# Ledger of designs, part 68: peptides against a protein of PDB entry 2V3S

Target 1, 95 residues: chain A of PDB entry 2V3S
Amino acid sequence: PISLVLRLRNSKKELNDIRFEFTPGRDTAEGVSQELISAGLVDGRDLVIVAANLQKIVEEPQSNRSVTFKLASGVEGSDIPDDGKLIGFAQLSIS

## One batch from the design tools (peptide; made by RFdiffusion4, then SolubleMPNN)

Design b2_p21_7_s3 (from b2_p21_7, 10 letters changed)
Fold by OpenDDE base, seed 2:
Structure b2_p21_7_s3 (fold): chain B 95 residues (1-95), chain A 21 residues (1-21)
Amino acid sequence: as target 1 above (95 residues)
Amino acid sequence: SSSELVTDPVSGKVFEVVKVE
């Protein structure tokens, strides 16, 4: 399995690492993204972007060691999006 | 820092949440 870390801010704006495994052939990017949402760890509005970037990193983990992407849930937030501070952005990386 | 396990209520998949800042 591929060991992944999803770094993003929670509802209290605290930065957290979410560690999980992805098994190619068993798991799908869409499925794991849905699990993140149903577990309360990702906003449902971010399903598409999380799934897209999860797919990107797991299809070529040797080339895509880290991907940072803009969250749909962060666009209308009070804070200005900032990829460096991961405000309105999240980061997926290979553990 | 703090660490906790979060389980998806549907699939049972386990996620480890680690506070960074």
Scores: peptide ipSAE 0.806, ipTM 0.952, DockQ to the pose 0.924
Fold by OpenDDE base, seed 4:
Parts: structure tokens; C-alpha cells; sequence
Structure b2_p21_7_s3 (fold): chain B 95 residues (1-95), chain A 21 residues (1-21)
């Protein structure tokens, strides 16, 4: 399995690393993204962007060691998005 | 650092949440 880390801010604006495994052939990017949402770890509005970037990193994990992407939920937030501070952005990386 | 395990109530998928800052 591929060991992944999703770094993003929670509702308290605290930065957290969410560690999980992805098993090619068993898991799908959309499926795991839905699990992140139903677990309360990702906003439902971010399904599309999380799934797209999860697919990108798992299809070539050695080439795509880290991907940073803009969250749909961040656009509607009060804070101005900032990729450096991961405000309105999240980062997926290989553990 | 401190961590907690979060289990998806639907699938049972386990996630480890580690506070960074």
C-alpha cells in the first residue's frame, strides 16, 4: 500500500497531518475522498479537488511526491487563501 | 507528537490525525 499524508487545517484552523494508506486495485481516489468526508476530516465541497489530486499522486507516487491544491471550501471562507500557510489549500504527500 | 485515530463510520477506514501546529 501507499502511505499518504493529507495536510490541512481543521475547523479550529489548526494544521494537521492525516495519515492513511491507499491500496491500488482495491481503493479508488474518489472512494477514499468520500471516506475522508464521511469521517469528518474533509469538507464535502472539496470532494472533486481532493479526488483529483489523490488520483494524481497515487498514479505516479515516485514522480508526484507532493501536491498542493486549492480547496473549494476555502474560497467561501472568511480568510484569504494562502498556499504557503495552507489557508484554503491542502497538501497531499507520500509518507 | 500527539495523534488520534479516526475511523470512518461508513467504511471503517482508519485515519491517523497528527497535530502539526
Amino acid sequence: as target 1 above (95 residues)
Amino acid sequence: SSSELVTDPVSGKVFEVVKVE
Scores: peptide ipSAE 0.806, ipTM 0.952, DockQ to the pose 0.907
Fold by OpenDDE base, seed 3:
Structure b2_p21_7_s3 (fold): chain B 95 residues (1-95), chain A 21 residues (1-21)
Amino acid sequence: as target 1 above (95 residues)
Amino acid sequence: SSSELVTDPVSGKVFEVVKVE
């Protein structure tokens, strides 16, 4: 399996690493993204962008070691998006 | 200690949440 880390701020704006495994042939990018949402770890509005980037990293993990992407949930929030501080952004990487 | 395990109530998939800052 592929060991992944999703770095993301929670509702209290605390930065956390969410570690999980992805098994090719069993898991799907959209399926795992839905699990992250139902577990309360990702905002439901971010399904599309999380799934897209998860797919990108798992299809070529040797080439795509890390991806940073803008969250739909953060665009219209009170804080100004900042990819360096991961405000309104998340980072997915190979562990 | 430094991490918490979170389980998806639907699928049962386990996620480890580690506080960074």
Scores: peptide ipSAE 0.806, ipTM 0.951, DockQ to the pose 0.841
Fold by OpenDDE base, seed 1:
Structure b2_p21_7_s3 (fold): chain B 95 residues (1-95), chain A 21 residues (1-21)
Amino acid sequence: as target 1 above (95 residues)
Amino acid sequence: SSSELVTDPVSGKVFEVVKVE
Protein backbone atom coordinates (compact mmCIF):
# COMPACT_ATOMS: atom_id res chain seq x y z
CA PRO B 1 0.00 0.00 0.00
CA ILE B 2 0.91 3.65 -0.44
CA SER B 3 1.43 5.55 2.81
CA LEU B 4 -0.01 9.03 2.54
CA VAL B 5 -0.21 12.15 4.64
CA LEU B 6 -2.95 14.72 4.28
CA ARG B 7 -1.95 17.95 5.99
CA LEU B 8 -4.77 20.37 6.64
CA ARG B 9 -6.38 22.50 9.33
CA ASN B 10 -9.27 21.27 11.42
CA SER B 11 -12.31 23.29 12.47
CA LYS B 12 -10.25 24.87 15.23
CA LYS B 13 -7.72 25.98 12.59
CA GLU B 14 -5.14 23.60 14.06
CA LEU B 15 -2.77 22.07 11.52
CA ASN B 16 -2.76 18.28 11.53
CA ASP B 17 -1.23 15.45 9.56
CA ILE B 18 -3.68 12.71 8.70
CA ARG B 19 -1.84 9.50 7.94
CA PHE B 20 -3.48 6.69 6.02
CA GLU B 21 -2.85 3.99 3.48
CA PHE B 22 -4.06 3.66 -0.07
CA THR B 23 -4.07 0.28 -1.77
CA PRO B 24 -4.20 0.46 -5.56
CA GLY B 25 -6.71 -1.93 -7.03
CA ARG B 26 -8.72 -2.00 -3.82
CA ASP B 27 -9.15 1.64 -2.90
CA THR B 28 -10.37 4.44 -5.14
CA ALA B 29 -9.58 8.11 -4.82
CA GLU B 30 -13.23 9.02 -4.48
CA GLY B 31 -13.86 6.22 -2.01
CA VAL B 32 -11.06 7.22 0.33
CA SER B 33 -12.09 10.85 0.02
CA GLN B 34 -15.57 9.87 1.13
CA GLU B 35 -14.06 8.01 4.08
CA LEU B 36 -12.14 11.11 5.09
CA ILE B 37 -15.39 13.05 5.01
CA SER B 38 -17.47 10.50 6.89
CA ALA B 39 -14.71 10.28 9.51
CA GLY B 40 -15.12 14.02 10.04
CA LEU B 41 -11.63 14.86 8.84
CA VAL B 42 -12.49 16.60 5.58
CA ASP B 43 -15.32 18.97 4.72
CA GLY B 44 -17.92 17.45 2.43
CA ARG B 45 -17.59 20.35 0.04
CA ASP B 46 -14.04 19.26 -0.67
CA LEU B 47 -14.89 15.81 -2.04
CA VAL B 48 -14.14 16.68 -5.64
CA ILE B 49 -10.85 18.47 -5.10
CA VAL B 50 -9.52 15.94 -2.58
CA ALA B 51 -10.44 13.04 -4.84
CA ALA B 52 -8.82 14.67 -7.85
CA ASN B 53 -5.55 15.30 -6.06
CA LEU B 54 -5.56 11.93 -4.33
CA GLN B 55 -5.92 10.32 -7.74
CA LYS B 56 -3.04 12.41 -9.05
CA ILE B 57 -0.65 11.39 -6.29
CA VAL B 58 -1.50 7.68 -6.22
CA GLU B 59 -1.30 7.18 -9.98
CA GLU B 60 2.39 8.16 -10.01
CA PRO B 61 3.58 8.24 -6.39
CA GLN B 62 7.26 8.25 -7.28
CA SER B 63 6.85 11.33 -9.45
CA ASN B 64 4.08 13.10 -7.58
CA ARG B 65 5.55 13.13 -4.09
CA SER B 66 3.50 16.10 -2.93
CA VAL B 67 0.51 18.08 -4.15
CA THR B 68 -0.97 21.23 -2.62
CA PHE B 69 -4.46 22.30 -3.58
CA LYS B 70 -7.14 24.84 -2.82
CA LEU B 71 -10.12 23.73 -0.76
CA ALA B 72 -13.63 24.67 -1.76
CA SER B 73 -14.49 25.01 1.92
CA GLY B 74 -11.79 27.62 2.39
CA VAL B 75 -13.09 30.09 -0.16
CA GLU B 76 -15.95 31.34 1.99
CA GLY B 77 -13.94 31.44 5.20
CA SER B 78 -13.10 34.56 7.10
CA ASP B 79 -9.37 34.05 6.64
CA ILE B 80 -7.68 34.81 3.35
CA PRO B 81 -6.51 31.60 1.67
CA ASP B 82 -2.77 31.05 1.94
CA ASP B 83 -1.01 28.05 0.43
CA GLY B 84 2.10 28.62 2.52
CA LYS B 85 0.20 28.44 5.79
CA LEU B 86 -2.29 25.93 4.41
CA ILE B 87 -5.21 28.24 5.10
CA GLY B 88 -7.91 27.21 2.68
CA PHE B 89 -5.40 24.76 1.22
CA ALA B 90 -4.42 21.19 1.93
CA GLN B 91 -1.38 19.12 1.06
CA LEU B 92 -1.15 15.46 0.15
CA SER B 93 2.24 13.79 0.26
CA ILE B 94 3.84 10.38 0.17
CA SER B 95 5.01 9.33 3.62
CA SER A 1 4.75 12.97 19.64
CA SER A 2 1.13 12.20 20.40
CA SER A 3 -1.36 10.92 17.88
CA GLU A 4 -5.00 9.96 17.73
CA LEU A 5 -6.58 7.15 15.78
CA VAL A 6 -9.81 8.00 14.02
CA THR A 7 -11.94 5.25 12.54
CA ASP A 8 -14.45 5.94 9.80
CA PRO A 9 -17.78 4.75 11.19
CA VAL A 10 -18.92 3.57 7.77
CA SER A 11 -15.96 1.70 6.30
CA GLY A 12 -13.88 1.16 9.41
CA LYS A 13 -10.83 2.70 7.77
CA VAL A 14 -8.29 3.96 10.29
CA PHE A 15 -6.67 7.37 10.10
CA GLU A 16 -3.87 8.54 12.36
CA VAL A 17 -4.15 12.22 13.23
CA VAL A 18 -0.97 13.94 14.36
CA LYS A 19 -0.98 17.52 15.58
CA VAL A 20 1.54 19.71 13.80
CA GLU A 21 0.79 23.17 15.16
Scores: peptide ipSAE 0.806, ipTM 0.952, DockQ to the pose 0.889

Design b2_p21_7_s4 (from b2_p21_7, 10 letters changed)
Fold by OpenDDE base, seed 5:
Structure b2_p21_7_s4 (fold): chain B 95 residues (1-95), chain A 21 residues (1-21)
Amino acid sequence: as target 1 above (95 residues)
Amino acid sequence: ASSSLVTDPVSGKVFEVVKVE
């Protein structure tokens, strides 16, 4: 399995690493993204973008060691989006 | 860093949540 880390800020704006495994052929990017949402770890509005980037990283984990992407849930936030601080952004990386 | 396990109620998939900052 591929060991992944999803780094993003929680509702308290605390930065967390969410560690999980992805097994190609068994898991799907869409499915795991839904699990992240149902587990309360990802905002439901971010399903599409998380799934897209999860798909990207698991397709070529050797080449895509890290991907940073803008969250839909962060667009309407009061904080200024910042990919470096992961404000309104999340990062997927290979553990 | 503090770590907690979160289990998806539907699939049972386990996620480890590690506080970074």
Scores: peptide ipSAE 0.802, ipTM 0.951, DockQ to the pose 0.935
Fold by OpenDDE base, seed 4:
Structure b2_p21_7_s4 (fold): chain B 95 residues (1-95), chain A 21 residues (1-21)
Amino acid sequence: as target 1 above (95 residues)
Amino acid sequence: ASSSLVTDPVSGKVFEVVKVE
């Protein structure tokens, strides 16, 4: 399986790494993204963007070592989005 | 770093959450 890390801020604005595995042929980007949401780790509004970037990294893990993307939930937050501080942004990377 | 396990109540998939800052 592919070992992945999703780095993003929780509801208390604390930065966390969420570690999980992705098994090609068994898992799908859409399915794992839904699991992240149902586990309470990702906002439901971010399903589309998380799934798209998860698909990108797992289809070519040797080339796509890291992807950073804007969260839909971050746009609606009180803080101004900042990709450098991962405010309103998340990062997926190969462990 | 402090870590904890979170299990998806629907699928049972396990995620490890590690505090960074």
Scores: peptide ipSAE 0.802, ipTM 0.951, DockQ to the pose 0.931
Fold by OpenDDE base, seed 1:
Structure b2_p21_7_s4 (fold): chain B 95 residues (1-95), chain A 21 residues (1-21)
Amino acid sequence: as target 1 above (95 residues)
Amino acid sequence: ASSSLVTDPVSGKVFEVVKVE
């Protein structure tokens, strides 16, 4: 399996690393993204963007060691999005 | 670093959550 880390801020604006495994051929990007949402770790509005980037990193994990992407849930927030501070952004990386 | 486990109630998928800042 592929060991992944999803770094993003929770509802309290605290930055967390969410560690999990992805097994190619068993797991799907869409499915794991849904699990992240149902576990309360990702906003439901971010299903599409998380799934897209999860797919990107797991299809070529040796080349795509890290991907940073803008969250749909962050667009309407009071804070100005900032990829360096991961405000309105999340980062997926290979552990 | 302190960590906690979060389990998806639907699938049972386990996630480890580690506070960074």
Scores: peptide ipSAE 0.802, ipTM 0.950, DockQ to the pose 0.913
Fold by OpenDDE base, seed 3:
Structure b2_p21_7_s4 (fold): chain B 95 residues (1-95), chain A 21 residues (1-21)
Amino acid sequence: as target 1 above (95 residues)
Amino acid sequence: ASSSLVTDPVSGKVFEVVKVE
């Protein structure tokens, strides 16, 4: 399995690393993204962008070691998006 | 750095949540 880390801020704006495994052939990017949402760890509005980037990293993990992407949930938030501070952005990395 | 386990109630998928800051 591929060991992944999703770094993003929770509802209290605290930065957390979410660690999980992805098993090619068993898991799908969209499926795991839905699990992150149903677990309360990712905003439902971010399904598409999380799934897209998860797919990107798992299809070529040796080349795509880390991806940072803008969250749909962060666009209309009170804070100005900032990829350096991961405000309105999330980062997905190979552990 | 504190760590906790979160389980998806639907699939049972386990996630480890680690506080960074």
Scores: peptide ipSAE 0.802, ipTM 0.950, DockQ to the pose 0.931

Design b2_p21_8_s1 (from b2_p21_8, 12 letters changed)
Fold by OpenDDE base, seed 5:
Structure b2_p21_8_s1 (fold): chain B 95 residues (1-95), chain A 21 residues (1-21)
Amino acid sequence: as target 1 above (95 residues)
Amino acid sequence: SAAESAAMEAKLAAVRAARAA
């Protein structure tokens, strides 16, 4: 399996790392993204962008070691989106 | 924090385990 880390800010704007495994042929990008939403870790509005980037990283994990992407849920927040600080952004990386 | 990250990981693991059951 592929060992991944999802780095993102919680409701208190604190940065956290969520480790999980992805097994090609058994797991799907959309399925795992839905699980993240069900666990309350990702906003439902971010299903599309999370699934797309998860698919990208698991498709070629040797070349796509890290992907940072803008959250749809972060656009309407009071803070200005910043990929460096992961404000309105999340990051998927190979553990 | 480490504690909060662990709690978040546990929440995801619980959801995944429930789906697999």
Scores: peptide ipSAE 0.755, ipTM 0.944, DockQ to the pose 0.955
Fold by OpenDDE base, seed 2:
Structure b2_p21_8_s1 (fold): chain B 95 residues (1-95), chain A 21 residues (1-21)
Amino acid sequence: as target 1 above (95 residues)
Amino acid sequence: SAAESAAMEAKLAAVRAARAA
């Protein structure tokens, strides 16, 4: 399996790392993204962008060691989005 | 934090286990 880390800010705006495994042929990007939302770790509005980037990293993990993407939920937030600080952005990386 | 991250990981694991059951 592929060992991944999802780094993102919680509701208190604190950075956290969520480790999980992705098994090709058993897991799907869409399915795991739905599980992240169901667990309350990702906003439901971010399903599309999370699934797209999860698919990107798992299809070629050797080349895509890390991907940072803009959250739909972060656009309407009070803080200005910043990819460097992961404000309104999240990051997926190979562990 | 490490403690909060661990709790978040546990929540995800529980959801995934429930789906597989």
Scores: peptide ipSAE 0.755, ipTM 0.944, DockQ to the pose 0.962
Fold by OpenDDE base, seed 4:
Structure b2_p21_8_s1 (fold): chain B 95 residues (1-95), chain A 21 residues (1-21)
Amino acid sequence: as target 1 above (95 residues)
Amino acid sequence: SAAESAAMEAKLAAVRAARAA
């Protein structure tokens, strides 16, 4: 399995790392993204972007060691999105 | 934080386990 880390800010704007495994052929990017939403870790509005980037990293994990992407849920927030600070952005990386 | 991260990881694991069962 592929060991991944999802880094994102919680409701208190604190950065957290969520470790999980992805098994190709058993897991799907869409499915795991739905699980993240069901667990309350990702906003439902971010399903598409999370799934797309999860697919990107798992299809070529040796080349895509880290992907940072803009969250739909972060666009209308009071804070200005910033990929470097992961404000309105999240990051997937290979553990 | 490490503690909060662990709790979040556990939540995900629980959801995944329930789906697989």
Scores: peptide ipSAE 0.755, ipTM 0.944, DockQ to the pose 0.948
Fold by OpenDDE base, seed 1:
Structure b2_p21_8_s1 (fold): chain B 95 residues (1-95), chain A 21 residues (1-21)
Amino acid sequence: as target 1 above (95 residues)
Amino acid sequence: SAAESAAMEAKLAAVRAARAA
């Protein structure tokens, strides 16, 4: 399996790392993204972008070691999105 | 934090396990 880390800010704006495994042939990017939402870890509005980037990293993990992407939920907040600080952005990386 | 990260990981694991059942 592929060992991944999802880094994102919680409701208190604190950075957290969520480790999980992705098994090709058993897991799908869409399915795992839905699980992240069901667990309350990702906003439902971010399903599309999370699934797209999860698919990107698992299809070529040797080349895509890290992907940072803008959250749809982040643009509605008072804070200005910032990829460097992961404000309104999340990051997937190979563990 | 490390503690909250672990809790978040556990929440995900629980959801995944429930789906597989």
Scores: peptide ipSAE 0.756, ipTM 0.944, DockQ to the pose 0.960

Design b2_p21_8_s2 (from b2_p21_8, 12 letters changed)
Fold by OpenDDE base, seed 2:
Structure b2_p21_8_s2 (fold): chain B 95 residues (1-95), chain A 21 residues (1-21)
Amino acid sequence: as target 1 above (95 residues)
Amino acid sequence: SKAESEEMEKKLAEVRARRAA
């Protein structure tokens, strides 16, 4: 399996790392993204972007060691989105 | 934090386990 880390800020704006495994052929990007939402870790509005980037990293994990993407849920917040600080952005990486 | 991260990991694991069952 592919060992991944999802790094994102919680509602208190604290960075957290969520480790999980992705098994190609068993897991799907869409399915795991839905699980992240069900667990309350990702906003439902971010299903599309999370799934797209999860798919990207798992299809070429050796090349795509890290992907950072803009969250739909972060656009209308009071804080200005910043990919470097992961404000309004999340990151998937190979552990 | 590390503690919060581990808690979040557990939440995900629980969801995934229920789906697989």
Scores: peptide ipSAE 0.738, ipTM 0.941, DockQ to the pose 0.951
Fold by OpenDDE base, seed 4:
Structure b2_p21_8_s2 (fold): chain B 95 residues (1-95), chain A 21 residues (1-21)
Amino acid sequence: as target 1 above (95 residues)
Amino acid sequence: SKAESEEMEKKLAEVRARRAA
């Protein structure tokens, strides 16, 4: 399996690293993304972008070591989105 | 934080375990 880390800010705007495994042929990007939402870790509005980037990283994990993407749920926030600070952005990376 | 991250990881694991069953 592929060991992944989802880095994102919680409701208190604190950075957290969520580790999980992805097994090709058993897991799907959309399925795992839905599980992240069900666990309350990702906003439902972010299903599409999380799934797309999860798919990207698991397709070629040796080449795509990290992907940072803009969250739909972060656009309406008071803070200006910033990929460097992961404000309104999340990051997936290979552990 | 590490403690919060671990708790979040547990929440995800529990969801995944239920769906795999």
Scores: peptide ipSAE 0.738, ipTM 0.941, DockQ to the pose 0.937
Fold by OpenDDE base, seed 3:
Parts: sequence; C-alpha cells; structure tokens
Structure b2_p21_8_s2 (fold): chain B 95 residues (1-95), chain A 21 residues (1-21)
Amino acid sequence: as target 1 above (95 residues)
Amino acid sequence: SKAESEEMEKKLAEVRARRAA
C-alpha cells in the first residue's frame, strides 16, 4: 500500500497531519475522499479537488511526492488563501 | 498537534473500518 499524509488546518486553524494508507485496486480516490469527509476531516465542498489530487499522487507516487491544492471551502473564508502557510490549501504527500 | 493528528487518524480509520465491514 501507499503511505500518505494529508496536511491541513482544522476548524481552530491548527495544522495537523493525517496519516493513512491507499491500496491501489482496492481503494479509489473518490472513496477515500468521501471517507475523509465522513470523518469530519475535510469539508464536503472539497470532495472534487481532494479526489483529483489524491488520484494524481497515487497514480504516479514515484513522480508525485507532494501535491498542494486550493480548497473550495477556503476561498470564501476570512483569511486570505496562502499555499505556503496552507491557509485555504491542503497538502498530500508520500510518507 | 501530535495528539490531535492521532485523534483525526483514528476517526478516519474508524470510518474506513465500518465501510469495509
């Protein structure tokens, strides 16, 4: 399996790392993204972008060691999006 | 924090376990 880390800020704007495994042929980017939402870790509005980037990293984990992407849920927030600080952005990386 | 991250990981694992069952 592929060991991944999802780094993102919680509701208190605190940065956290969520480790999980992805097994090609058993897991799907869409399915795991839905599980992240069900667990309350990702906003439902971010399903599409999380799934797209999860798919990108798992299809070629040797080439895509890290991907940072803008969250739909972060666009309308009070804080200005910043990929360097992961404000309105999340990051997926190979553990 | 580490403690919060582990709690979040646990929440995800529980969701995944229920769906696998």
Scores: peptide ipSAE 0.738, ipTM 0.941, DockQ to the pose 0.957
Fold by OpenDDE base, seed 1:
Structure b2_p21_8_s2 (fold): chain B 95 residues (1-95), chain A 21 residues (1-21)
Amino acid sequence: as target 1 above (95 residues)
Amino acid sequence: SKAESEEMEKKLAEVRARRAA
């Protein structure tokens, strides 16, 4: 399996790392993204972007060691999105 | 924080376990 880390800010705007495994052929990017939402870790509005980037990193994990992407849920907030600080952005990386 | 991260990991694991069952 592929060992991944999802780095994103919680409701208190604190950075957290969520470790999980992805098994190609058994797991799907869409399915795991839905699980992240069900667990309350990702906003439901971010299903599409999380699934797309999860798919990107798992299809070529050796070349795509890290992907940072803009969250749909982060656009309407008062804080200005910043990929460096992961404000309105999340990051998937290979462990 | 580390403690919060581990709690979040646990929540995800629980969801995944229920779907696998």
Scores: peptide ipSAE 0.737, ipTM 0.941, DockQ to the pose 0.951

Design b2_p21_8_s3 (from b2_p21_8, 15 letters changed)
Fold by OpenDDE base, seed 3:
Order: structure tokens, then sequence, then C-alpha cells
Structure b2_p21_8_s3 (fold): chain B 95 residues (1-95), chain A 21 residues (1-21)
């Protein structure tokens, strides 16, 4: 399995690392993303973007060690998005 | 770069285990 970390800010704006495994052939990007949402770890509005980037990283884990992407939930927030600070952005990386 | 505290790490597998129990 591929060991991944999703780094994003919680409701208190604190950075959290969420670790999980992805097994090609058994897991799907959308399925795992739904689990993250069901667990309250990802905002439901971010399903599409999380799934898309999860798919990207698991397709070529040797080439894509990390991907940073803009959250839909961050756009509706009051804070100005910043990829460097992961404000309105999240990061998926190979553990 | 802001450091992530180890105690703030979450695991999806732990959530999966709870839901299936």
Amino acid sequence: as target 1 above (95 residues)
Amino acid sequence: REKVEEEMEKKLEEVRRKREA
C-alpha cells in the first residue's frame, strides 16, 4: 500500500497531519476521500479537489512526492488563501 | 515552515476500525 499524509488546517486553524494508506486495486480516490469526509477530517465541499489530487499522487507516486492544491472550502473562508502557509490549501504527500 | 505536533497526527485507519466495530 501507499502511505500518504494529508496536511491541512483544522477548525482552529492548526496544522494537522492525517495519515492513511491507499491500496491500488482496492481503494479508489473518491472512496477514500468520502471516508475522510465521513470522519470529519475533510470538508464535504472539498470532495472533488481532494479526490482529483489523491488520484494524481497515487497514479505516479514515484514522480509526485507531494501535491498542494486549493480547497473549495477555503475560498468561502475569511482568510486569504496562501499555499505556503496552507491557508485555504491542503497538501498530500507520500509518507 | 510551521511544525506539526506529533500529538495532533490523526489516522484514518483508526476511524475505519471504530466504524467497523
Scores: peptide ipSAE 0.070, ipTM 0.651, DockQ to the pose 0.252
Fold by OpenDDE base, seed 1:
Structure b2_p21_8_s3 (fold): chain B 95 residues (1-95), chain A 21 residues (1-21)
Amino acid sequence: as target 1 above (95 residues)
Amino acid sequence: REKVEEEMEKKLEEVRRKREA
């Protein structure tokens, strides 16, 4: 399995590293993303963007060691999006 | 920054188990 880390801020704006595994042939990007949402780890509005980037990284884990992407849930907040501070952004990387 | 790797994995496994049941 591919060991991944999703780094993003929780509802308290605290930065967290969420570790999970992805097994090619058994898991799907959309399925795992739905599980993350169901567990309350990802905002439901971010399904599409998380699934897209998860798919990207598991397709070519050697060339895509880390991907940072803008969250849909972050655009409606008062905080100014910042990819460096992961405000309104999340990062997915190979563990 | 906080690392909650094992705890988060448990949550995902619980979701998987419930969905597959």
Scores: peptide ipSAE 0.067, ipTM 0.669, DockQ to the pose 0.574
Fold by OpenDDE base, seed 5:
Structure b2_p21_8_s3 (fold): chain B 95 residues (1-95), chain A 21 residues (1-21)
Amino acid sequence: as target 1 above (95 residues)
Amino acid sequence: REKVEEEMEKKLEEVRRKREA
């Protein structure tokens, strides 16, 4: 399996690392993303963008070591999005 | 770089395990 880390801020604006495995042929990007949402680790509004970027990284994990992407949930937040601080952004990386 | 504390680490696999139990 592919060992991944999703780094993003929780509701208290604290950075968290969420570790999980992805097994090609068993797991799907959308399925794992839904699990993250069901666990309360990802905002439901971010299903599409998380799944898209998860798919990107697991397709070629040797070449896609890290991806940073804008969250839909961050657009209407109180803070201005900032990819450097992961405000309104999340990061997926190979562990 | 903002430090991520170990206590803030979460594991989806743990959630999966609990669901399957």
Scores: peptide ipSAE 0.037, ipTM 0.605, DockQ to the pose 0.258
Fold by OpenDDE base, seed 4:
Structure b2_p21_8_s3 (fold): chain B 95 residues (1-95), chain A 21 residues (1-21)
Amino acid sequence: as target 1 above (95 residues)
Amino acid sequence: REKVEEEMEKKLEEVRRKREA
């Protein structure tokens, strides 16, 4: 399995690293993304973007060691989106 | 950085377990 880390800010704006595994041929990007949402770890509004980027990283984990992407849930937040600070952005990386 | 990996993994596993049942 591929060991992944999803880094994003929680409701308290604290950066959290969420570790999870992805098994190619068994897991799907959409499925795992839904699991993350169901666990309350990802905002439901971010299903599409998380799934898309998860798919990207698991397709070529050796080449795509890290991907940073804009969250739909962060667009209308109080803070201005900032990919460097992961405000309104999340990051997936290979553990 | 807050490493909540263990707790987060447990939550994810719980979701997976419930869906597989």
Scores: peptide ipSAE 0.047, ipTM 0.631, DockQ to the pose 0.616

Design b2_p21_8_s4 (from b2_p21_8, 14 letters changed)
Fold by OpenDDE base, seed 2:
Structure b2_p21_8_s4 (fold): chain B 95 residues (1-95), chain A 21 residues (1-21)
Amino acid sequence: as target 1 above (95 residues)
Amino acid sequence: MKEEEEEMERRLEEVRRRREA
């Protein structure tokens, strides 16, 4: 399995590292993303973008060690999006 | 920054079990 970390801010704007595994051929990017949402770890509005970037990183984990992407849920937030601070952005990386 | 590896891993596993049941 591929060991991954999803770094994003929670409702208190605190950065959290969420660690999980992805097994190619068994797991799907959308399926794992749904699990993250069901666990209350990802906003449901971010299903598409999380799944797309999860697919990107797991298809070439040796080349794609880290991907940072804009969250749909961050658009209506009060804070200005910032990829460096992960405000309105999340980061997936290989553990 | 919070590292919640163990608790989050357990939570994800629990979600997977519920969906498969």
Scores: peptide ipSAE 0.053, ipTM 0.665, DockQ to the pose 0.554
Fold by OpenDDE base, seed 1:
Structure b2_p21_8_s4 (fold): chain B 95 residues (1-95), chain A 21 residues (1-21)
Amino acid sequence: as target 1 above (95 residues)
Amino acid sequence: MKEEEEEMERRLEEVRRRREA
């Protein structure tokens, strides 16, 4: 399996590292993303963008070691999005 | 920064179990 880390700010704006595995042939990017949402770790509005970037990293983990992407849930927030601070952004990487 | 590896795995297992039940 591929060991991944999703770096993301929670509802209290605290930065968290969420570790999980992805097994090719068993798991799907959308399925795992939905599980993250069901677990309350990802906002439901971010299903599409998380799944897309998860798919990107698992299809070529050697060339895509880390991806940072803009969250849909962060666009309408009061805080100004900032990829460096991961405000309105999340980072997915190979652990 | 908070690390949530074990908690994440447990939560995902619970979600999977609920789907399969």
Scores: peptide ipSAE 0.054, ipTM 0.654, DockQ to the pose 0.487
Fold by OpenDDE base, seed 5:
Structure b2_p21_8_s4 (fold): chain B 95 residues (1-95), chain A 21 residues (1-21)
Amino acid sequence: as target 1 above (95 residues)
Amino acid sequence: MKEEEEEMERRLEEVRRRREA
């Protein structure tokens, strides 16, 4: 399995590292993303963007070691989106 | 920065279990 870390800010705007595994042939990007949402760790509005980037990283984990992407849930946040500070952005990386 | 590995693993297992039922 591929060991991954999803780094994003929680409701208190604190950075969290969420660690999980992805097994090619068993798991799907959308399925795992839905599990993250069901667990209350990802906003439901971010299903599409999380799944798309998860698919990207698991297709070629050797070359795609890290991907940073804008969250749909961050657009209407109180803070201005900033990829460097992961405000309105999340990061997926190989553990 | 917080580590949510242990709690995440538990939650994902619960979600998978519910889906299999």
Scores: peptide ipSAE 0.044, ipTM 0.640, DockQ to the pose 0.563
Fold by OpenDDE base, seed 3:
Structure b2_p21_8_s4 (fold): chain B 95 residues (1-95), chain A 21 residues (1-21)
Amino acid sequence: as target 1 above (95 residues)
Amino acid sequence: MKEEEEEMERRLEEVRRRREA
């Protein structure tokens, strides 16, 4: 399995690293993303973007060691999006 | 920075059980 880390800010705006595994051929990007949402770790509005980037990283994990992407939920927030600070952005990386 | 691994696994297991029910 591929060991992944999802880095994003929690409800207190603190950076959290969420560790999980992805098994190619068994798991799907959308399925795992749905589980992250159901667990309250990802906003439901971010399903599409999280799934798309999860798919990207698991397709070529050796080439895509880290991907940073803009959250749909972040655009609607009061804070100005910033990829460097992961404000309105999240990051997936290979552990 | 806060690291969540065991907690994440626990949450995912709970989610899986709910879906299967």
Scores: peptide ipSAE 0.032, ipTM 0.611, DockQ to the pose 0.499

